Peptides against a protein of PDB entry 6O8C. Designs and how they scored, part 176

Target 1, 262 residues: chain A of PDB entry 6O8C
Amino acid sequence: VGLRYEKISLPKIHPRYDLDGDASMAKAVTGVVCYACRTASTLLLYQELMRKGVRWLVELVKDDYNETVHKKTEVVITLDFCIRNIEKTVKVYEKLMKVNLEAAELGEISDIHTKLLRLSSSQGTIESSLQDISSRLSPGGLLADTWAHQEGTHPRDRNVEKLQVLLNCITEIYYQFKKDKAERRLAYNEEQIHKFDKQKLYYHATKAMSHFSEECVRKYEAFKDKSEEWMRKMLHLRKQLLSLTNQCFDIEEEVSKYQDYT

## One batch from the design tools (peptide; made by RFdiffusion4, then SolubleMPNN)

Design b2_p25_6_s1 (from b2_p25_6, 10 letters changed)
Fold by OpenDDE base, seed 2:
Structure b2_p25_6_s1 (fold): chain B 262 residues (1-262), chain A 25 residues (1-25)
Amino acid sequence: as target 1 above (262 residues)
Amino acid sequence: SELKLSQEEIEKLQKELDKLFEELE
């Protein structure tokens, strides 16, 4: 999903001396950079929240994994126990048959044994899947969350503060231009200062917008894209775990049908 | 803030500025 924000562009700063126009331009520039500051703050906040969410999801999935492993282990133990008991029974009946004793149940028991062995074999597939999931979740794995710490913008970058400094400079010039406009005419020296300030305004504005675009927006978008991809994979992984758990339950249910023979 | 401008306003301003640049060049 991500945050929605309005794409903004910086108005061009014309070198022509015009007190009214310059004041209006400065106002617009101030507004744009102000919006950039606010947006940068919001984007940063979003990323920080997402990082928390990522960590939370990792822990959640790890818990799911552990539960699945636990269930799998339980089923394996139960199944192995049943197999051992059936094997003992088979041996007893085989001995009875050798002495011509009635053992009509031997065929049925042998069939059960075969079915249990097949179920046991399926556990190998589950184990393999769990191992794969474990490897993916492990540090350095395909689903590691290291990207969340690397991608995007961080408070330590001080992007908002940097933009705010530039905004302050721009705002100061804007207010001066408002005063200049009110004077309607400037003395020669004041006019020269005005022209110089206009150049400064251009410099600050350009720097602000470049910083915003390259260091805030671009990095945010990269973070967003990466987070969406990662999140999708993690949710899919969680579904896989659920599937494996259900498979374990299915096996357990089937084994329970043969408990009377064990 | 009170200085926030819509994208439309910015675009209008940009067009005006662009015209001014063209006139000076």
Scores: peptide ipSAE 0.022, ipTM 0.507, DockQ to the pose 0.029; fails the geometry check
Fold by OpenDDE base, seed 5:
Structure b2_p25_6_s1 (fold): chain B 262 residues (1-262), chain A 25 residues (1-25)
Amino acid sequence: as target 1 above (262 residues)
Amino acid sequence: SELKLSQEEIEKLQKELDKLFEELE
């Protein structure tokens, strides 16, 4: 699963023997690692939810794109039809003028033709923009969602379970230290066991916190940063699509004004 | 956000844990 988890060695330093202090310390450590376990679980759930959201948003934006492309195509067809009709009309009026027949409407029709040609030229820009958006949304594009599958933590990593195992070990030692504290004084052998357990506690705690920091928190932060960046870009792209759609509607509206001449 | 606050809490707890380990020495 590509974990960067490194094995930590047992501490070499023998801790100071203090039954009251050791019980209190063990309690605190248990609380910290317990919090880490819960936090790791929450972070994982958040990431899984976000991955679902990302997939949903990708499909939504693809639908928006397809609708925009469809609208653009419709407008292009309509516009081309209008241009062809106006061009036929212009040719007729030009012939009338050549034989000195009055064509008072020629100027107006010519102006309409010019306007339609301008609108047609703008379609090229819209097409280019749509192509750019398509490339960005395509597999391997700048807005691909492959990062969502790669970044962060995953259930298969078993990070929460690994932390829980360590927590269980720590908790067991804590309970023993509570008992030791209640005894007030330990025999030599029990004292030695207590000291060894304290070393084990340190080892488990260090391992847990290292794993939590390196394999949970760090990866989550990377996922979060990437998701925020990606979301911002996707929202911007949606705005671009909306703008392009509106441009198509504007062109359609303008063309409709000239339908009486077609 | 709640998650951001949690991160801050994590940092505090990590510092606390580090202090505890220092006391073991």
Scores: peptide ipSAE 0.016, ipTM 0.550, DockQ to the pose 0.026
Fold by OpenDDE base, seed 3:
Structure b2_p25_6_s1 (fold): chain B 262 residues (1-262), chain A 25 residues (1-25)
Amino acid sequence: as target 1 above (262 residues)
Amino acid sequence: SELKLSQEEIEKLQKELDKLFEELE
């Protein structure tokens, strides 16, 4: 029912035969590997939770982006409308100027027109910024979340299960060593078995620790570092979006001052 | 921070394990 490991040659070790010491050692090893198993499980859980968080944050930022785009669009429409209206007014006053009437009023309207055009120009910058943000959020962009699926450890790796199998093997030997200790003295054949089991224990333990360090801890650390970097960038992006939104509101407010002439 | 502490503990345990293995040799 459990996972099986490939048969590998045992390391060349010649441990001292000591029933009491071997039992104590085996107990200690069992404890260490048990801790590794639990830790690996915790690290995996953390990463899975973070992946969920990443997905959530991406959606949140996309929503923020869409809202900003809508606001920008609204402002553009309003601004364009105002510009068109003021241009009509300018034409009327220009006709009046032919008969040398209302020159001062024409100047005021022309100034408003100039201001509106300036505001319109700023919209181009906002649009460019939004496009940049969109590009960064797009698949393959700098803020893509593909790393979250690639970095770190995953349930499919079965790391915890693999460690558990090794732990089971170690535990079995430990219990045998407890029995051996209780016997106080072993026959020759049993003594030889004990010695071989001790070698197996060492092998399993080293394999477990290596696997834990290389496949669990190291990959986790890489994931953590990447996630922190990515999150900082995403938060900064949100601030940029907020800034753009505020710029849109500022423009809208300024345009409202000139609506009496439209 | 908690996870960092955990890592330090792991390292300590690994060192202890290594010591145990050395004693067996």
Scores: peptide ipSAE 0.018, ipTM 0.545, DockQ to the pose 0.026; fails the geometry check
Fold by OpenDDE base, seed 1:
Structure b2_p25_6_s1 (fold): chain B 262 residues (1-262), chain A 25 residues (1-25)
Amino acid sequence: as target 1 above (262 residues)
Amino acid sequence: SELKLSQEEIEKLQKELDKLFEELE
């Protein structure tokens, strides 16, 4: 789950004036920052896709919940109906027993009644579980998806664009250093400009890598960790809902065995 | 289905990222 990435670092920047070395260094820096831009874009896309998945899963689980609630309601109605009918039958047989008619059958019917009442009591547990799930899915619940909007990076942060600006500055200096290298020797003024540009390069590169590390990678990792945790919990919740649904079916099946007595 | 689709896209992105890292090395 999630994207794997490797930590990248800037090459060593030596303070000494060396046209060949500076050109090579600038090339390497350009490559690293370029990679950072692409990586930042990829990480952003991952997060956006995950956010879509989160929204989708929330709706799916809500639908599952509603279906479970519906099934429970159906079972409750059926069970209550059966209980009422059995109770009527019990009363009739009790009256008959008083006149010594059909006494042997009363015990069986009463036993069925007791079993149905036990099944009815289990519905309370299912209801409590559903309420817990509902609470967890609520906006203030433990499974709220607000984190997906808060954690990580967003297009509005314009991290890729910011890195691209820095990359452009770095690339410009790199191209100049290529030219400087081709000259083999620079006049005093050009040498001073070269040295100054090298400082600018360092500044831009450092800023780019810092931004990439702190604003892209770190936030991505936080988002990834949160998403994995949340996803695991949501999947577990779906299993719980399925279990509750199955319990409802089991109760319904059990009730069906006694339909001849109702 | 959307989650599955997203997962597939993530896997594609992971492959792309892996290629980028290989190029850097």
Scores: peptide ipSAE 0.013, ipTM 0.479, DockQ to the pose 0.016; fails the geometry check

Design b2_p25_6_s2 (from b2_p25_6, 8 letters changed)
Fold by OpenDDE base, seed 3:
Structure b2_p25_6_s2 (fold): chain B 262 residues (1-262), chain A 25 residues (1-25)
Amino acid sequence: as target 1 above (262 residues)
Amino acid sequence: DELKLSEETIEELQKELEKLFEELE
C-alpha cells in the first residue's frame, strides 16, 4: 500500500518547540497537502479525458476528409463526362459549319465548353487543398496528436500516489503531535523526538509541494495550452473541409445546367 | 474555469504554508 522513499538528509531547520502550535501547524500542512493530492488527481483525470477527446476528434475529422474526397471524385467524374459529350457535339457542329449552317448553335455550345473547362480547372485547386489537409493530418504532420501522449501528466507517472505517500507520512506525524499536545508536557527524549519529527514533517511537506508544482501543475498547464491550440487548428480545418465540400456542390450544380446538351 | 480557480487556491495555500514555516523559523 505504501511507497517508501529513500532516506535523505534532512534540511537544517530549527523550529520553536510548542506543542500546541506544532499540532496546529501539522494540521494545516496536512490539509494543504491533502488538497494537492486531490487536485493532482483531478488534473490527471482532465488530461486523460482530453486525450480521449483528441482521439475522437481526429477520427471525426478524418471521416469528414474522406467524405469530401469522395464528393470531389464524384464531381470530377461528372465533369469529365460532360466535357467529353460537349466536345463530341462541338465536332458535329463544326462539320455543319463547313456548309455554313448552325453557326449560332455552335457558338452556344462552344461557350458551354469553355465554362466547363473553367469548372474543371477549379477542381484542381480543390485537389491541391485536400492534399494539403491530408498532409497536415498525416503522422508527423502539423496536426498530429503526438503531443497528447507526450505533454502533461500520465497515470504511469504515479504522481498522485507519490503525493499520497508523503501525505501519509505527514498525517502520521500530525497524529503524533495531537497526542503530544494532549500530554501537555514531554520528557526530554520525547521532546527530542518531537523536534525531529517536526523536521521530517517540514521535509515531506516541501517535497510534496515541490513535486505538485513542478510535476503536476506545470505539466498540466503545458498540456492545456497545447490542447487549446490544437483544438483551434482542428476546428479551422473542419471549416476548410466544409468550404471545399460546398465548392464541390456548387460545381455540381453548375454542371447540371448543361446536362441537357450532353 | 474551475481548474483555474483551483490553481489560484493552491497558490494561496502555498503562500499560507510558507508563512507558517517562516513563523516557525
Scores: peptide ipSAE 0.017, ipTM 0.526, DockQ to the pose 0.026
Fold by OpenDDE base, seed 1:
Structure b2_p25_6_s2 (fold): chain B 262 residues (1-262), chain A 25 residues (1-25)
Amino acid sequence: as target 1 above (262 residues)
Amino acid sequence: DELKLSEETIEELQKELEKLFEELE
C-alpha cells in the first residue's frame, strides 16, 4: 500500500576546476533535482488522494453505524413487543393452572419467555459494542481523521514550487557551464565566476535535496504509515459493524419462531 | 467508489514512480 520510494543522492561534486567535469556534474545535478521536483509532486498528489479517501471512508462508516443502530432499534422494539405478549399469555395460563387446566402448555410458554429474555439480554452487549464504536469514531476518538490534516505535505507548503525555484537556479548554472565547456578555456575573470557559480550550484543542490528529503519524503512516509494503520482499523471496524448487524438479524429470526405464541 | 478510484490512481502513480526510479539508476 502506498507509493514506494527509493533514496536518491547527488553526484559527487569535486572541488577541482574542470570545465568538462563541471558541466557533466551540473547536468547530473540538474537531472536529480528535476526528478526530485516531479517526485515531490507525485507524493503530494498521493497524499491528497488519500485524504479524499479518508474523508469518504469516514462518512461511509458513519452511515454503516447509523444503519446498524437503526436495525438494532427495530429488533429491540420487536423483541419487547413479543416479550410483552408472552407475559400476558403466561399470566392467563397461570390462572388456568389454578383450576387444573392446560398445565403442559404453560410449561412451553414459560420456556419461550425465558428464551426471549435471554435474547433481550444480548441486546445489551450489542449496545455496548455500538457505544464503543461510536466513541472511536467521535471527535478525539481513536479513529479520528485529524491526522490526515496534520501529517504529510500539503499544497500550501509549496514544496514543489520551492524545489522548482532551486531547480531554475541550478539549470541556469548548468547552461552556463555548458557554454564554459564550449569555450575550452576561460579568462581569469570568467574562471573565477565559474568557480563561484559552482559553489552556488552546490549550495542550491544541497538545499534542494535536503528539502526534498526532510520536507517531502520524510513527511510522506509518516503520512503513509499513519494512513495504512488508520485504514486497517477502519476496515476492521466496518467488519465489526457488520457482525453486530448480523447478530441483530439472528435475534430477529429467533423471535420470529415464536410469533405464533404472541 | 471514491476510495476504489483513488486506489487505482495510486497504483498508476506507483508504477510511474517506479519507472522514474529505474531511470535514475
Scores: peptide ipSAE 0.017, ipTM 0.499, DockQ to the pose 0.016; fails the geometry check
Fold by OpenDDE base, seed 5:
Structure b2_p25_6_s2 (fold): chain B 262 residues (1-262), chain A 25 residues (1-25)
Amino acid sequence: as target 1 above (262 residues)
Amino acid sequence: DELKLSEETIEELQKELEKLFEELE
C-alpha cells in the first residue's frame, strides 16, 4: 500500500528569540517526536501480529467448516440408510396387515418413518447453512481477509524510518540550542542561524506530526476497525458451525434410537 | 487494555504536538 503523504510547505513563522525557551521547546519537541517513532513502531508490530493471527484464524475456521461438512455427510448417509430400511419394513408390515397380522406394530414403525423424514428435512436446512458459510469464506466473500493486506501500515511503507530521519534532524537542532543556551548571548550571525534553525525545527516537527497522524495513526485506526469487525463476524461464524455440528450429533443420536428397526 | 491505552496516548501526543506548534507561532 502506497503512502498518501502530501508534501507540506515550510510554514511562515515569526518565533520569539529566546535562548532558554528555544532550548526547552526543542527538547520537548524531540521527546514528543521520539515517542511518535516508538508509537508508530508499536502500531506497526501490532498490525503485523494481527495479520498473522488473521491468517491463522482463517485456516482454523476452514478446518472447522470441513469437519462440520464431513460430519453432516456422515449423518446424511446414516439417515438415508435408516430411512430406506424403515421403508422396506413398512412395506412388509403393510402386506402383513392385509391378513390381520402384526397390525399393532405398523403404527409404531410408521411413526418412526415420519420422524426420520423430519430429520431428513432438517438436514436440508443444515446443508443450506453450510453453503452460506462456504460462500462467506470463499475468495471475494464477506469474510475474505483481503482487507488485512490492504488496510493499515506495512513495513514496506518505511514510516518509522521516515519519522526517525526527521527525529534525527530535530535532535541535532536541539543539541545546538542547548549549546546556544549555555552561551547566554549570541553574536548577530549566530543569532540569525539560531532563528533559521528554529524554523527548520518547526518544519521537521510539523512534517513528523503530519506523517504520523495521516500515514500511521489514521491507517492504523482503519485497520483496527476492520479487524474488529472481521473478528466479530468470524467468531459468530464459528459459533454457527458449532451449532450445526451439534445439530448433526443430535440427529445422529436420534437415528441411533431406531437402529433396531434397520 | 494495552491497545486502548495506546489510543489514549496517541491522543495525548497529538495534543502535545499541537500545543508545541502553537507556541512556535
Scores: peptide ipSAE 0.018, ipTM 0.536, DockQ to the pose 0.026; fails the geometry check
Fold by OpenDDE base, seed 2:
Structure b2_p25_6_s2 (fold): chain B 262 residues (1-262), chain A 25 residues (1-25)
Amino acid sequence: as target 1 above (262 residues)
Amino acid sequence: DELKLSEETIEELQKELEKLFEELE
């Protein structure tokens, strides 16, 4: 669900001197720049919230990682214990066989030993996967969140404030144009001032729109795209961790079948 | 989509304003 924005209507802009038209144009421009200010503020807020969310997710995934590592370690200990016990048993039975004592159970025990060794080998793969995940989550890793601090717009950029300054200038001219309109006719000097102010209005408006587009919207979009990409990767990683955890549980369950022999 | 639409509208406005500004100079 994306942020909702209002539709912007283009003002009717005329280069010619027209008190009524200029007032209307100025009003419209004021509205557009006002919208830009509000939107810039909203976009900034969104990014700040997302940065917090990113940090939260990183911590969550790290916790998941630690839990998975813990479970893996538990299983390794259990496996090692079982393997050692089975190996001792195998040795005893082998000695008995040498003195011509029948050990019908030796074959079964040996098979269990082989199965346990296979399970132990699978732990190596899990370990490698965990190491990979750890590397990716580490500072400087592929899933580092440094981008969140670099991309997009920041409060320190003061984009909203800059736009507000321009808006104030535009608004002042607009109010003057309203007064000019009410006068219906201007003296020569006042007319010249009006024309000059119109130039200023265009200057401020152009600057505002350029700033909004290039410094606010564009950077926001870049941030959003990067965020979505990163989030997807993080969620995938979390699923990988879950898979590894489940594999550990599966191994534990399998080992439990042989507890009578260990 | 709304953001994109707004951006396009702003860009159009910017272009028009720039042209008018140049004409006034």
Scores: peptide ipSAE 0.018, ipTM 0.516, DockQ to the pose 0.042

Design b2_p25_6_s3 (from b2_p25_6, 8 letters changed)
Fold by OpenDDE base, seed 4:
Structure b2_p25_6_s3 (fold): chain B 262 residues (1-262), chain A 25 residues (1-25)
Amino acid sequence: as target 1 above (262 residues)
Amino acid sequence: DELVLSEEEIEEFEKELEKLFEELE
């Protein structure tokens, strides 16, 4: 859905006829509306770039997720292998204890087994966390990027073009007022045209500024606020993924210490 | 890289424009 372009009626103003003042005023108005046009264009460009950035970040986080899942899976395989080997060793020592007193060695191996089982349990918690993250990244999840296409201004709204049209009209009147100023005095008909153009100028300027403020700036600010909120959530999720990855590395490192017993 | 535009600045431009027109009345 495109932005609504609200039309403003002409104010009921009968301005003083002053060729010098009118030219100066028109120049100032042109400058202001020109600024609005340029700013609107910049705001639009920024939003479009941010939309690209949002899509990029989503893919980046998905990649991070997949890498974390992969690492977790690798650690699970290694851990399970280690557990199985330790369990075999425990069984052997239990059989040997029936014949010889090897209680100290069996105790040590049993303690290692207990530690490995705790690590395995911790890995289960990591899995649960990853599932939660996956849910959040899924379509319709809390981190959906649908807002990026809904909020803010879009090229299809043609806000910049609309403002540019108004600017063109204002600029034309300004140039005419410069000419009128150079004439120092206008004939009756020309004076009437000048007065009429001054009213048009005011109308166009008011319309431009209203449109700029209500449609361009306001929409941009809404987009900005949502983007910041979303970005914060995404960054937090990335940190969570990093934490989970580090936990996997920690588990892997700890398991490696027990490999000599397998 | 963040583009910041304040409502105050916009209002100033609008007020300036309004003032110019009022002074010509």
Scores: peptide ipSAE 0.016, ipTM 0.442, DockQ to the pose 0.026
Fold by OpenDDE base, seed 5:
Structure b2_p25_6_s3 (fold): chain B 262 residues (1-262), chain A 25 residues (1-25)
Amino acid sequence: as target 1 above (262 residues)
Amino acid sequence: DELVLSEEEIEEFEKELEKLFEELE
């Protein structure tokens, strides 16, 4: 039921120059952005896998549809044949009745004929249902998979790569801050560089988190919601097809009972 | 030390997808 990920936030970045605090902060930021990068990768992978699954399911359901149509057609042929034969039999018995023969049997055969006609009517309903299903599966139909190509994140967006670049910059600053911390005191020029790097770190971190939230998470959630809705509809459709198939089998079985009269 | 996403989560998702496909077959 989709990926569960933890909500992440950047640590507070204090403007005050503090070698120990800045190193700790930089470490935390590195961790958070690293998590974002990996999460973005995982979310992308999930979506790509789901897209493959969607395509597969569409093909599967189309196959199910074709099989159902085939079975329906078979039953229609059998039923029509049976009806024609019963009608011939009815005519024969009607002729015999004119000479005072087989009157009781004619009634029975006529009842069978009526039942067969009812079954034929039910086939019309099945046909209508199949047509509806076909329309839904058709290009531009309600169950089209165009959303899978539009929604969510894609490899072409290069979100993971963008985040990785930012992570690399942040990590570099973090390692420098570790060194700075080890020195305990920096010369004036090195102190100024440290302060500038801290500003860069802030910039990269905020950019990474913004990108992650707006371009990765948000789009993923939209994809997930749409996929769940679509999947539910497809599963329902498949069940409907199965039901129609079973109805065809039931009709076929009932028709077979009357074949002795044909 | 560093906050890292678990590889187990990725595997779980792959398994879920596989299960879904199996259920649909």
Scores: peptide ipSAE 0.026, ipTM 0.624, DockQ to the pose 0.020; fails the geometry check
Fold by OpenDDE base, seed 2:
Structure b2_p25_6_s3 (fold): chain B 262 residues (1-262), chain A 25 residues (1-25)
Amino acid sequence: as target 1 above (262 residues)
Amino acid sequence: DELVLSEEEIEEFEKELEKLFEELE
């Protein structure tokens, strides 16, 4: 997942005045910086889409959490009701035992009571797990999505636009160098202009490549790495929620076996 | 001749992102 792009580098810029060579060099530079502009744009798009995806995933997991909490609550209510009923029954049978009645049934009911209490303990573990998950999903929690707003590149950085400005300058010089090449030789003043433009092209190209590498690619890679790590954690958390939900269903099923005694 | 990412490549990239989100769902 993610945009695949090639590492790019500028062609060698020779200090020698050469109309043919300078035109060729300028063409190559234009191509490289053009690639950088387009790549920067797609990298930005990726990050914006990922930010949207992150927000979506957070809401999805929160919904899963709420559903799990709801199911857990239902099971707790049912379990508590069963425990209360069985305790009442135990008390009745204990009274009967004093007159030597229903001893075998008392043993069975007491065993059921013990099993229900074990299930109740399991609910405590589920509650603790849900609290942990809630803490992790909180705004200041370990799974907060604040990183998505801080890391990477943003439209407000205007990286693509900055690169495009540099590309425009480079392109203009390239077209001039193409014309210069067609002239075969230049007058003194035109030659001096050509030399100055070559220096400008060098500075623009260097600035573009530096900006692309440091402000676009590097930040993108950092964003991508953090996003992948975060998504893995979120997926794991979602699986944990599913597991907790299933545990609640299992407990509910187990309790249903004893309903005839409650 | 300039090095430019094609619209097809961009579209493919967007599809990959969509697939990722579907897999996470």
Scores: peptide ipSAE 0.024, ipTM 0.619, DockQ to the pose 0.020
Fold by OpenDDE base, seed 1:
Structure b2_p25_6_s3 (fold): chain B 262 residues (1-262), chain A 25 residues (1-25)
Amino acid sequence: as target 1 above (262 residues)
Amino acid sequence: DELVLSEEEIEEFEKELEKLFEELE
């Protein structure tokens, strides 16, 4: 999972004055920086999409949590009702036993009561688990999505625009170098300008590549790593919620077996 | 020729995102 892009590097810039070589070099530099600009845009797009997905997933998981809580509450109500009814029955049979009647039946009902109490105890464990999940989803919790706003690149960084400016400067020099090449030989003044422009091209190219590497790629990779880690944790949490829900269903099913005695 | 990102690469990113969310559903 993640954005796939090719690693790019600047061609070697020779200090020697060579109209043909300089034009070729400038062309290559233009291509590399152009790729960097487009890559930066793509990386940004991916991150923005992921941020949207993160927000969506948070809401989804919150809904799952609420559903689980609701189911748990339903089971608690049902279980409590069943326990109360069984307790009443136990009391009746205890009275009968005192007069030496229905002793065997009392034993059966008492066993059911014990089982129901055990099921009730399991609800406490479910509650604890839900509280843990809630804490993890809470602001500042382990599954907080603050990283999505902090990590990576953002439109406000204007990285694409900054790279585009540099690309424009480089492209301008490239076109001039094409013209220079076509002239075959430059006058002294034009030669000096060419040399200065070559230095400028180097400066712009280096700046572009540094910016791309440090402010785009590096930050993207950090974002990617954080996103993968967070997504894995969220997936696990959803599975936990599902497990808790299933436990509630299991308890409900077990309770239903004893409803005839209530 | 100049180096450029392809539309395919962008599409790949979107597909990867989709797969990730499908796994979570």
Scores: peptide ipSAE 0.028, ipTM 0.639, DockQ to the pose 0.020; fails the geometry check

